# Ledger of designs, part 222: peptides against a protein of PDB entry 6IDX

Target 1, 380 residues: chain A of PDB entry 6IDX
Amino acid sequence: KELAKLSADVTFATEFINMDGIIVLTRLVESGTKLLSHYSEMLAFTLTAFLELMDHGIVSWDMVSITFIKQIAGYVSQPMVDVSILQRSLAILESMVLNSQSLYQKIAEEITVGQLISHLQVSNQEIQTYAIALINALFLKAPEDKRQDMANAFAQKHLRSIILNHVIRGNRPIKTEMAHQLYVLQVLTFNLLEERMMTKMDPNDQAQRDIIFELRRIAFDAESDPSNAPGSGTEKRKAMYTKDYKMLGFTNHINPAMDFTQTPPGMLALDNMLYLAKVHQDTYIRIVLENSSREDKHECPFGRSAIELTKMLCEILQVGELPNEGRNDYHPMFFTHDRAFEELFGICIQLLNKTWKEMRATAEDFNKVMQVVREQITRA

## One batch from the design tools (peptide; made by RFdiffusion4, then SolubleMPNN)

Design b2_p22_4_s2 (from b2_p22_4, 14 letters changed)
Fold by OpenDDE base, seed 3:
Structure b2_p22_4_s2 (fold): chain B 380 residues (1-380), chain A 22 residues (1-22)
Amino acid sequence: as target 1 above (380 residues)
Amino acid sequence: REAEREKAIQQQLQRQIEQRRK
């Protein structure tokens, strides 16, 4: 205890390090020797002193052995570890991950997100906070390919549902630190949408064009009896599709693929539209048909609205921005569903369509409607 | 972007240190 307190002093730390004191502490951890009376207390103070000494930046984190890493990872993976040891072990792992890419690689092999999930199911908010902080550290240090894998592991219903049920819906107020770590996790999760947001549609890609055609099919052919397919010529078919794309509210009625070449929101808008059309088909069909049958200039252009709404949501959620210190604004809604962004889009597109009707808007009022919708979304 | 990511990492680290001192 006294060593841990003294280790916060830079003068003491320098002298202790010069006497190979850190090496002695690391060897105590590496030995795993449980033979001492008060071993758990001694180990907890050893880990505290180790952290405080390393925080001075005098010694590189790369000096730690693989045996040390395995012992610390072992304390996090074992079900019956003292809470005091677990807390310090999580903090050490986070510090190792943040300070060293080499240590990140070793830790990412020894620890799974699944092991960290167990530490979210506890009633101790500090343990929960350190577990999320370690997840965030792993996410920050992960290469792009591994970030997607971590996100897929996050999108596994289990982590999201546990955070929702045990952290957010817990019978206790969320502390500032937990709120920040939830914010960081949310920001890092939304940054995965950046790739799709910055992906331009290729107008020559047939598979992407088939998605637009599927949007048309779901809106207009789902209710039509297949019997009256008029076999009339290729030009009439093109003219028919141009009319359908106009009714869908695309800006480019001839080639709707061109509307998705603008980044942001690129392909992310098409993903949202397809999700709405497949998962919320009745809502999609209603929105499209209510606006496709109007000749009164009060039609809300679905395609244009969906694109601009997706862009607006990306701006509101700061997609592609890194987490900033001092922010604690997490959205509980993003922990309620696996496809939370697409579900938010589905709510917001209905709000947009309602607001458009209430304002009796025309195409000239489009930007005003979008401003009102932005204010409504940011106040919710 | 890498510089901003490194800044976010350093902020996360500094925050951890400050929380352990409370």
Scores: peptide ipSAE 0.567, ipTM 0.954, DockQ to the pose 0.902
Fold by OpenDDE base, seed 2:
Order: structure tokens, then C-alpha cells, then sequence
Structure b2_p22_4_s2 (fold): chain B 380 residues (1-380), chain A 22 residues (1-22)
């Protein structure tokens, strides 16, 4: 206890480290010897002193043995560990992950996000915070190829549901630290959309063009009896499609694929449109047909609106940006659904369409409508 | 981007240290 307190002093820490004191502490952890009276209390103070000593940055985190790592990971993985030991063990693992890529690799092999889920189901918000912080640390240190796997682990309905039910909807106020860790986790999750946001559509890719054609089909052919496939020549079909793409509100109604060549939002806009069309088909059809039947120049161009809204949402959510210190703004909605971005898009596109109608907007008012919608989204 | 990531890592580390001292 006194050692743990004194270890916060840099002078003491320097002298103690020079006397190989930190090695003694690591050996106490490595030994795992429960033979000492008050072992749990002694271990908790040992781990505290170790953290305080290491926080001075005098000793590299790479000095720790694999046995030490396994012992700390063991404390996090064991169900019957003292809360004080668990909290310090989570903090040690986070510090190890953040300070060393080598330690990250070893810890990522020993600990899964699934094992950390149990620490989110507790009544201790500090443990919950350290568990999320460790997840965030693992996510930050993950190589690019593994980030999607980490995200898939987060997208595991279980982790999101547990965060939602036990953290966000818990019977206690969320502390600033927990709010920040939730913000970090949200930002890191949204950064997975960046690849799609920066992916240009290839106008020559038939598979991508078939998605645009599917949007047309869902909007216009869903009510048409398949028997009235107009057997009219290729030119009439092409002219028909141009009309349909105009009714869909694409800027390039001759070749809608060109609207998705600009990044951001690139293919992410098409993903949102396709999700809306498949998952919320009635809403999609309603929005398209309400605007396609208007001859009064008050039609809301769905295609253009969807693209610009996707871009706006990426800007509001700071897609591709790393988490900033001091922010704690998280959206509970993003923990409610696995496709939360697409669901948000679906809500916001309806808001846009409503706002367009209320403003009696024309194509010239487009930017003004988008500004009003931005203000509405950012105030919600 | 790697530099920004490293900055985010260092910020999280510093924050952890500060929270443990509270």
C-alpha cells in the first residue's frame, strides 16, 4: 500500500526501478502463489505499484514476460477474480496494448472481445469502462486487415446489445469517462464505412450497374405485371431507362453510375439506397413515386438527395476521422442496430423528403433544403 | 493517418493514466 502510493513519485520510482524493484513486483505476479495471507489485497497493491511505476515511462513495457502477460490475462478471463484485481488487470492490459505492438499481438491471442463481454454485464461502471477502453485499445492497435474482424466482433449483436442494455440503459448515470469510451468505440466503428465512402463506382462494372438497375426495378417494376416487359427494341428500352433514372432523381439520368464516381460518398451512397430499397421497400417506393408523379417542379430528386445526404451524414459523423480527446458525444442509436448507419440514412431521407415538401422546394432550393436538414439532424 | 492514429493512442493512454490517478 505504501509502495503503491510512493510509486506515484518520480524520484521514488527512479530509485526503486534502479534497485530492480519493478522486477520483484513482476515476479510476485508471475509466481501466482496464493500462499500469502491477504493475497488478493497484496496483489492489488502490487498491480497498482506496477502501473504507477510503469506510468513514469522509465521502463519499456516490452520488459514484461510472457508469463506476466498470461497471468494478467488470466485474471481478466477468470470469473471469480477480485474486483480490485480485475480493474487493475484490465488497465494493465490496456496499457500493454497501447504501449507495445508486440504486447498487442500477444494479448490479442490471449484475449477475445467475447471474454470482455462478461465485464460489461457487471454493476461496476469502472470495470465496464476499462473493458470498453481495452476493446478500444485493441481496435486502435489492430492492423488494417484485422480491423474489420474487430468490427465484426463488435457487430456481434451480443456486444452491442450488452452495451446498450447494461451500460447505456443502465440504472445509473453514465460518467464522462464511459461516455468518452463509447464515443471512441462509435468513431472506430464508423471508420469502417470509410472504405465504401472512398470507393468510386466503376461505370463499366456490370455488377455495380445492376444494383442501379435493381433500384429502378424495385421502384417501377414492383407494381408492373412481369408480363408487360415491353418487347420494344433496345433503343426504346434505353430511352425508357433514361426516363426512369430521371424519375429516380439522378443527376446523370443517362448514366446514373457517374453520380457514384465522386468520393465521398462513393459507393456508400449506393449501399444506403439499396438497403433502403430492400429493407424499407414501402418507404423507398413511396418517396420515389411521390416525387416521380409530380409535374409541378417540386419533385425531390431522390438519387441526388440520397448521395448528398450520405455525404452529409459522413461529415456529421466524421467518418474516417480518429477519435478526439475531450469528446463524449455518442449516439445510442448506433448500438441498437447492426446496420445503424443505413437506418439513420433511412430516417434522414424521410426527413429530407418531408422538409422538401414543407419548404415547397424546387431544384434551385436543393442546397437550402440540405442546410435545413443538417441543422435538424445535428439538433436531434 | 498513422500519425493521427498514434496521436489517438497516446491520448487514450494519457487519459487512462489520468483516470487511474483520480
Amino acid sequence: as target 1 above (380 residues)
Amino acid sequence: REAEREKAIQQQLQRQIEQRRK
Scores: peptide ipSAE 0.558, ipTM 0.952, DockQ to the pose 0.878
Fold by OpenDDE base, seed 1:
Structure b2_p22_4_s2 (fold): chain B 380 residues (1-380), chain A 22 residues (1-22)
Amino acid sequence: as target 1 above (380 residues)
Amino acid sequence: REAEREKAIQQQLQRQIEQRRK
C-alpha cells in the first residue's frame, strides 16, 4: 500500500526503477503464489504500484514477460476474481495494448472479446468502462486485416445486446467516461463502412448491375401480374428499364451505375438501398411508387435522395474519422440493431420523403430539403 | 491516417492514465 502510494511520485519512481524494483514487482505477479494471507490485497497493491511506475514512461512496456501477460490475462478470464484485481488487470492490459504492438499481438492471442463480455454483465460501471476501453484499445491497435474481425465481433448480437441491456439501459446514469468509450467504440465500428463508402461502382461489373436491376424488380415487378409475357423485344425492354430508372429517381436514368461512381458515398449508398428494398420491402415500394405516380413535378427522386442521404449520414457520423478527445456523443440506436447504419438510413429516407412532401419540393429545392433533413437528424 | 491513428491511441492512453488518477 505504501509502495503503491509512493510510486506516484516521479522521484521515488526513478530511484525504485534504478534499483530494479519494477522487475521485482513483475516477478511477484509471475510467481502466482497464492499461499500468503491477504494475497488479494497484496496483489492489488502490487498491480497499482506497477501501473503507477509504468505511467512515468521511464521503462518500456516491452520489458514484461509472456508469463506476466498470461497471469494478467488469467485474472481477467477467471470467473472468481477480486474486483480490485480485475480493475487493475483490465487497465494493465489496455496500457500494454496501447503502448506496444508486440504486446498487442500477445494479448490478442490470450484474450477474446467473449471473455470481456462477462465483465459487461456486472453492475459495476467502472469494470464495464475498463472492459469497453480494452475492446477499444484492441480495435485501435488491430492491423487492417483484423479490424474487420473485431467489428464482426461487435456486430455479434450478443456483445451488442449486452452493451445495450447492461450498460446503456442499466439502472445507473451513464458517466462521462463510459459515454466516451461507447462513442469510441461506435466510431471505430463506423470506420468499417469507409471501404464501401470509398468503393466506386464499376459500370462493367455485371454483379453490381444486377443489384440495380434487383432494385427495379422489387419496385415494379413484385406487383405486376405474371401474365406480362417476357416476350417483348430487347429494345422495348431497354426503353422500359430507362423509364423505370427515371421513376426510381436516378440522376443517370440511362446508366444508373454512373450515380455510384462518386465517392463518397460510392457503393455504400447501393448497399443501403438494397437493404431497404429487401428488409423493408413495403416501405421501399411505397416510397418509390408514391413518387413514380406523380406528374406534378413534386416527385422525390429516390435514387438521388438515397445517395445524397448516405453521403450526409457519413458526414454526420464522421465515417472514416478516428475518435476525437472530449466527445461523448454515442447513439444508443447503434447498439439496438446489427445493421444499425442501414436501419438509420431507412428511418432517414422516410423522413426525407415526408419532408419533401411537406415542403412541396421540386428538383430545384433538393438542396434545401437536404439541409432541413440534416437539421432534423442532428437534433434527434 | 497512421498519424491520426497514433494520435487517437495516445489520446486513449492519456485518458486512461488521467482516469486512474481520479
Scores: peptide ipSAE 0.565, ipTM 0.954, DockQ to the pose 0.857
Fold by OpenDDE base, seed 4:
Structure b2_p22_4_s2 (fold): chain B 380 residues (1-380), chain A 22 residues (1-22)
Amino acid sequence: as target 1 above (380 residues)
Amino acid sequence: REAEREKAIQQQLQRQIEQRRK
């Protein structure tokens, strides 16, 4: 107990470290010996002293043994651990992950996201905060090849549902620190969209062209029996598609794939359009057909609007930007749906279409409509 | 990007230390 208090002093810490004091503390944890009276209290103070000593940055975190890591991970994975030990163990794991790539690798093998999720189901907001902070640390330190897998694990309906129900909709006000950790988690998750945002469509890729063709099919052929084989010659078919792509509101009516070669938003816009067309088919068809049937020059170009809206949403959500320490603004909607970005796009494209109608906009007003929509989205 | 990530890691670490001192 006294050691834990004194360990906050840099002079004491330096002297204690020079006496191999940290090594003694690590060995106490490694031993796992419950033989001492008041073991839990002693362990809690040992872990406090260890953290305070290591926080001075005098000793490398790489000095810790695999046995130490396993003991700390054990305190986090056990269902009935003293809250004081659990809190310090989560903090130690976070510090190990943040300070060392080698420790990150070892911890990522020993701890499952499922174990951390269990600590989100508690009423203690401090434990919840440390659990999310550790998740964020793991996400920050993840190699590029594993970030998508981690985010898929974090994007699992289970984690989002638990955060929504036990943290956001909890009976307690969200503290500033929890709000920040939720913001960090949101930013890190949205950063996965960066790959798709920066992926250019290949106009020669048949599979990507088939997606654009599917958008056309869903919009215009949804009521047509598959029995009408398009027996019209190749030129009439190309001319028909050019008309359909014009009605869809693409900028390049001849080759809509060219509209997705600009990054941002690249393929992410096509992903959003396809999601809308498949998941919200009635909404998609309505938006497209309402504008395709107009002859009054007040048609909202869906394809162009979807691309520019996707770009705008990426800018608003700061897709590809790393979290800033000064921000605590998270969107609860992020936790309500597994495909929250695509759902947000679906809401915002309806808002855009409504705003276009209300403004009686023409193609010349496009940028003005987008500015109004931006203001509406950022104030919501 | 790596430099920005390292900055975010250091910010997260510093924030953790500050929260434990309160």
Scores: peptide ipSAE 0.563, ipTM 0.953, DockQ to the pose 0.881

Design b2_p22_4_s3 (from b2_p22_4, 13 letters changed)
Fold by OpenDDE base, seed 5:
Structure b2_p22_4_s3 (fold): chain B 380 residues (1-380), chain A 22 residues (1-22)
Amino acid sequence: as target 1 above (380 residues)
Amino acid sequence: MEKKREEAIKQQLERQIKARRA
């Protein structure tokens, strides 16, 4: 207890470290010896002193043994651990992950996001915060190939639903630190869209062209009696498709694939359109057909609008930017759905279509409509 | 990208140290 208090002082810390004091503390943890009276209290103070000493940055975190890591990970994985030990163990794991890539690798093998989810279901907001902070640390330190797996583990309906129900919709006000960790988590998750945002469509990829064709099919063929499938020649079909792509509001109605060669938003815009068309088919069809039947030049070009809206959402959500220490702004909507970006797109495209009508916009007003929509999205 | 990530990690670490001392 006294050691834990004194360890906050840099002068004492320096002297204690010079006396191999940290090594003694690590050995106490490594021993796992539960035989002592007041073991839990002693361990809590030991972990406090260890963390305070290490937080001075005098000693490298790489000094810790695999046995130490396993003991700390064990305290996080055990259901009956004292809250004080759990909190310090989460903080130590976070610090280990952040300070060392080698420690990250070892910790990522010993703990799963699933184990950390249990610590989000508690009433203690500090434990919840440390659990999310550790998830964020793991996400930050993860190699690119594993980040998608972590996000998929996030997209596991369980983690987002638990955060939503036990943190965001909890009976307690969200503290600034929790808000920051939720922001960090949001940013790190949206950064996984960067790959798709920067992926150019290949106009020669038939599978990607088939997606554009599917968008046309869903919009125009879904209500058409199958009897009028025009068995007419390949040229009439090409001319028909050009008309359909114009009605869909593509900028390049001859070759819509060219609209997706610009990055950002690249293929991410096509992903959003396809999601809307498949998941919200009635909304998609309504938006497309309402604008395709207009002869008054007040048609909202869906294809162009969807691309520019996707780009705008990427800018607003700072897709590809890393989390900033000073920010704590998170969107609760991010935790309501596993495909939160695509759902946000679906809401915003309806807002855009509505705003376009209200403004009686033409193609010349496009940028003005987008500016109004940007203001509406950023104020919501 | 990597340098920005290192800075974000550093900032996160500094924030957490500060939060524990408060």
Scores: peptide ipSAE 0.501, ipTM 0.939, DockQ to the pose 0.929
Fold by OpenDDE base, seed 2:
Structure b2_p22_4_s3 (fold): chain B 380 residues (1-380), chain A 22 residues (1-22)
Amino acid sequence: as target 1 above (380 residues)
Amino acid sequence: MEKKREEAIKQQLERQIKARRA
């Protein structure tokens, strides 16, 4: 206890480290010797002193043995560990992950996200915070190839649901530190959209063209009896498609694929449009048909609006940016759905269409409508 | 991108150290 308190002092820490004091503490952990009276209390203070000493940055985290790592990981994986030991063990693991790529690799082999999920189901918000912080540390240190796998593990309905139910909807007020860790997790999750946001559509890729054809089909052919597809020649079909792409509100009516060659938002806009068309088909059809039937110059160009809205949402959500130390603003909505970005897009495109109507906007007012919609989204 | 990630890691570490000392 006294050692743990004194370890916060840099002068004491320097002297204690010079006396190989950290080595003694690590050996106490490595020994795992439960035979000592008050073992749990002694261990909790040992871990506190170790962490406080290491937090001075005098000693490299790479000095820790594999046995030490396994003991600390063992305290996190064991179901019946003292809360004080668990909290300090999570903090030590986070610090090891953040400070050393070699320790990250070892810890990522010893600890699964599934084991950390159990620590989110507890009523102790500090344990929950350290568990999310460790998840965030693992995410930050993950190599690019494994970030998607971690993301998929976070997209596991289970982790999201547990965070939503046990953290966000918990009976306790969310502390600033937990809010920050939720923000960090959210930012890291949104960064997965960066690839799609920066992916240009290939106008020659038939599979990508087929998505645009599917958008047209859902909007216009879903109500038309398939029997009345006029077998008229390839040119009449191209002219018909050009009309349909105009009604869909694409900027390039001849080749709407060209509208998705700009990055951002690239293919992410097409993904959002396709999601809306498939998951919220009635909403999609309504928005398209309400604007396609207008000859009054008050038609909202859906295709252009969807692209610019996707770009705006990427800007608001800071897609591709790393978490900022000063922020703690997280959106609970992103923990409610597996495809929360696409659902947000679906809400915002309806808001845009409503705002366009209310403003009696024309194509010349497009930027003004987008500005009003931005203000509405950022105030919500 | 890696430099920004290193800075984000450093900031998170500094925050956690500060949070434990509070």
Scores: peptide ipSAE 0.497, ipTM 0.938, DockQ to the pose 0.947
Fold by OpenDDE base, seed 1:
Structure b2_p22_4_s3 (fold): chain B 380 residues (1-380), chain A 22 residues (1-22)
Amino acid sequence: as target 1 above (380 residues)
Amino acid sequence: MEKKREEAIKQQLERQIKARRA
C-alpha cells in the first residue's frame, strides 16, 4: 500500500527502479502464490505500484516476461476475480499493448475480444471503460491485415448489442471517459471504410458494371429474374439503359461507372447504393420512381445525391482520420446495427429526398439542398 | 498514415496515464 503511493513520486520511482524493485514486483505476480493472507489486497497494491512505476517511462515495457503477461491475462480471463485486480490488470494490458508491438502480439494471442465482452456486462462503469479502452488499444495497434478481423469481431451482433444495452442504455449517465472510448471505437471502425472510399471504380471491370446494372434492374425491373438479363443488349437496349441511368440520376448517363471514379467517395458510394437497394428495396424503389416519374424540373437526381451524400457522411464522420484526444462525440446508431454506416446513409438519403421536395429544388439548387441536409445531420 | 497512428497511440497513452493519476 505505501509502495503504491510512493510509486507515484518520480524520485522514489527512480531510486526503486535502480534497486531492481520493479523486477521484484514482476516476480510476485509471476509466482501466483495464493498462500498469503490478504493475497487479493497485496496483489492489487502490487499491480498499482507496478503500473505507477512503469507510467514514469523510465523502464521499457519489453522487460516483462511471458509469464507475467499470462498471469495478467489470466486475471482478465477468469470469471471470479476481485474487481480491484481486474481493473488494474485491464489497465496494465492496455499499457503493454500501446507501448510495445512485441507485447501487443503476445497479448493478442492470449486475449480475445470475446473474453472482454463479459467485462462490459457488469455494473461498474470503470471496468466497462477499461475493457473498451483495451479493445481500442488492440484495434489501434493491430497491423493493417488484422484490422478487418477486429472490425468483424466488433460487428458481431453480440459486442455492439452489449455496448448498446449495458453501456449506452444503462441506468447511469455516461462519463466523459466512457464517451471518449466509445468515440475512439467508432472512429477506428469507420476508418476501415477508408479503403472503399479511396477505391476508384474501374469503368472496364464487368463485375463492377454489373452492380450498376443491378441497381437499374431493382429500380425498374423488380419482378424480372436477373438470369434473364440478356448481356448483349441491342442498340435500342443501350439507348434504353442510358434513359434509365438518367432516371436514376447519374451524372454520366452513358457510363455511370465514371461517376464512381472520383475519390472520395469512390466505391463506397456504390456499396451504400447497393445496400439500400437490397436491404431497403421498397425505400430505394420509391425514391427512384418518385423522381423518375416527374417531368418537372424538380427531380432529385438519386445517383448524384447518393455519391455526394456518401462524401458528406465521410467528411462528417471524418473517415480516414484517427481518433482525436479532445473528442467525446459518439453516435449511438453505430451500436444499433452491424452495417451502421450504410443504415445511416439509408436514413440520410430519405432525409435528402424529403428536403429536396420541401424546398421545391431544381438541379441548380443541388448545393443548397446538400448544405441544408448537412446542417440537419449535424444537429441530430 | 503511420506517423498519424503513432501520434494517436501516444495521445491515447498520455490520456490513460492522466486518467489513472486523477
Scores: peptide ipSAE 0.499, ipTM 0.939, DockQ to the pose 0.874
Fold by OpenDDE base, seed 3:
Formats: structure tokens, C-alpha cells, sequence
Structure b2_p22_4_s3 (fold): chain B 380 residues (1-380), chain A 22 residues (1-22)
């Protein structure tokens, strides 16, 4: 206990480290010897002293043995561990992950996000906070090839639902530190959209063009009597598609692929449009057909609106920006669905379409409508 | 990108050290 208190002092820490004190503490953990009276209390103070000493940055975290890592990971993976030991073990794992890529690799082999989920189901908000902080550390340190796997593990309906039900919808106020860790997790999850946001459409890629054609098919062929099979002439088909792409509200209604060459939002806008069309088909068809049948110059151009809205949402959510230590603003709605960005897009495109009608907007008012919609989204 | 990530890791670490000392 006294050692744990004194270990916060840099002068004491320096002297204790010079006496090989950290090596003694690591050996106590490595031994795993439960035979001592008050073992749990002794271990909790040992872990506190170890962490405080290491937090001075005098000793490299790479000094820890694989046996030490396995013992700490064992305290996190065991179902019946003292809360004080668990809390310190989570904090040590987080510090190991953040300080060393070598330790990250070893820890990522010993512990899974699935094992951390059990620590989110508890009534202790500090344990929940340390568990999310460790998830965030693993996500931050993950190599680019593994970030999508971490995100898929987070997108596992289970982790998201546990955070939503046991943390966000808990019967207790969310503390500032938990709010920050939820913000960090949200930002890291949205950063996976950066690749799609920065991916330009290739106008020559037939598979990407087939997605645009599928948007047309869902909007116009789903209600068309099979008797209106597009007439046999290739030219009539091209002219028909140009009309359909104009009705869809693309800026380049001759070659809609050109509208997706701007980054941001690149292909992410097309992903949002396709998601809306497949998952919320009735909403998509309603929005498109309601504007496609208008000849009064008050048509809301869906394609252009979807692209600019996707760009606006990326700006509002700061997609591609890393988490800032000063922020704690998380959005609970992003924990309600696995594809929360696309669902937000689906809500906001309906808001945009409504606002366009209320303003009796024309194509000249487009930027004014977008500004009003931005203010509505940022105030919600 | 990598430099921004290193800074975010550093900020997270500094925040956690501060939170444990509070």
C-alpha cells in the first residue's frame, strides 16, 4: 500500500527502479503463487505500484516477460477475479498495447474482444471504461490489415448491443471518461469509412456502373409492368437510361459515374444510395418517384443531394480524423445499428427531401437547402 | 496518417495516465 502511494513520486520511482524494484514486482506477478495470506490485496497493490512506476517512462514496457503478459491476461479472462485486480490488469494491458507494438502483437494473441464483453455487462462503470479503453487501444495499434477485422468484431451485433444496453442505456449517469472512450470508439469505427470516402469511381469499371444501373432498376423497373420491356433498340435503351438518370437527379445524367469521381465522398455516396435502395426500398422509391414525376422545377435531385449529403455527413462526423483527447461527444444512435452511418444517411436524406419541399426550392436554391439541412443535423 | 495516429496514441496514453493519478 505505501509502495503503491510512493510510486507516484518520480524521485522515489527513480530510486526504486535503480534498486531493481520493478523486476521484483514483475517476478511476484509471474510466480502466480496464491499461497500468501491476503494474496488479492497484495497483488492489487503490486499491480498499482508496477503501473505507477512504469507510467514514469523510465523503464521500457518491452522489459516484461511473456509469462507476465499471460498472467495479466489471465486475470482479465478469468470469471472470478477481484474487481481491484481486474481494473489494474485492464489498465496494464492498455498501457502495454499503447506503449509497444511488440506487446500489442502478444496481447492480441492472448485476449479477444469477446473476453472483454463480459466486463461490459457489469454494474461497475470503471471496469466498463477500462474495458472500452483497452478495445480502443487495440483498435489504435492494429495494423491496417487488421483494422477491418477489429471493426467487424465491433460491428458484431453483440458488442454494440452490450454497449448500448449496459453502458449507454444504463440506469446511471455516464461519467466524462466513459463518454470520451465511447467517442474514441465511435471515431475509430467511422474512420473505416475513409477508404470508401477517398475511393474514386472508375467510370470504366463495369461492376461499379452496374450498381448505378441497379439504382435505376430498383426505382423504375420494380413498379413497371413486365410488358414495358425496354424496346429492342440499343439507342432507345441508351436514351431511356439517360432520361432515368436525369429523373434520379444525377448531375451527369449521361454518365452518372462521373458524379462519383470527386473525393470526398467518392464511392461512399454510392454505398449509401445502394444501402437505401436495398434496405429501405419503399423510402428510396418514394423519394425518387416523387421528384421524378415533377415538371414544376421544384424537383429535388436525389443523386446530387445524396452525394452532397454524404460529403456533409463526413464533414460533420469528421470521417478520417483521429480522436482528440479534449472531446467526449458521442452519438448514441451510432450504437443502435451495425450500419449506423448508412442509417443516418437514410434519415438525413428524408430530412433533406422534406426541407426542399418546405422551402419550395429549385436547383438554384440547392446550396441554401444544404445549409439549412446542415444546421438541422448539427442541432439534433 | 501514421504521424497523426502516433499523436492520437500519445494523447490517449497521456490521458489515461492522468485519469489514474486523479
Amino acid sequence: as target 1 above (380 residues)
Amino acid sequence: MEKKREEAIKQQLERQIKARRA
Scores: peptide ipSAE 0.500, ipTM 0.939, DockQ to the pose 0.940

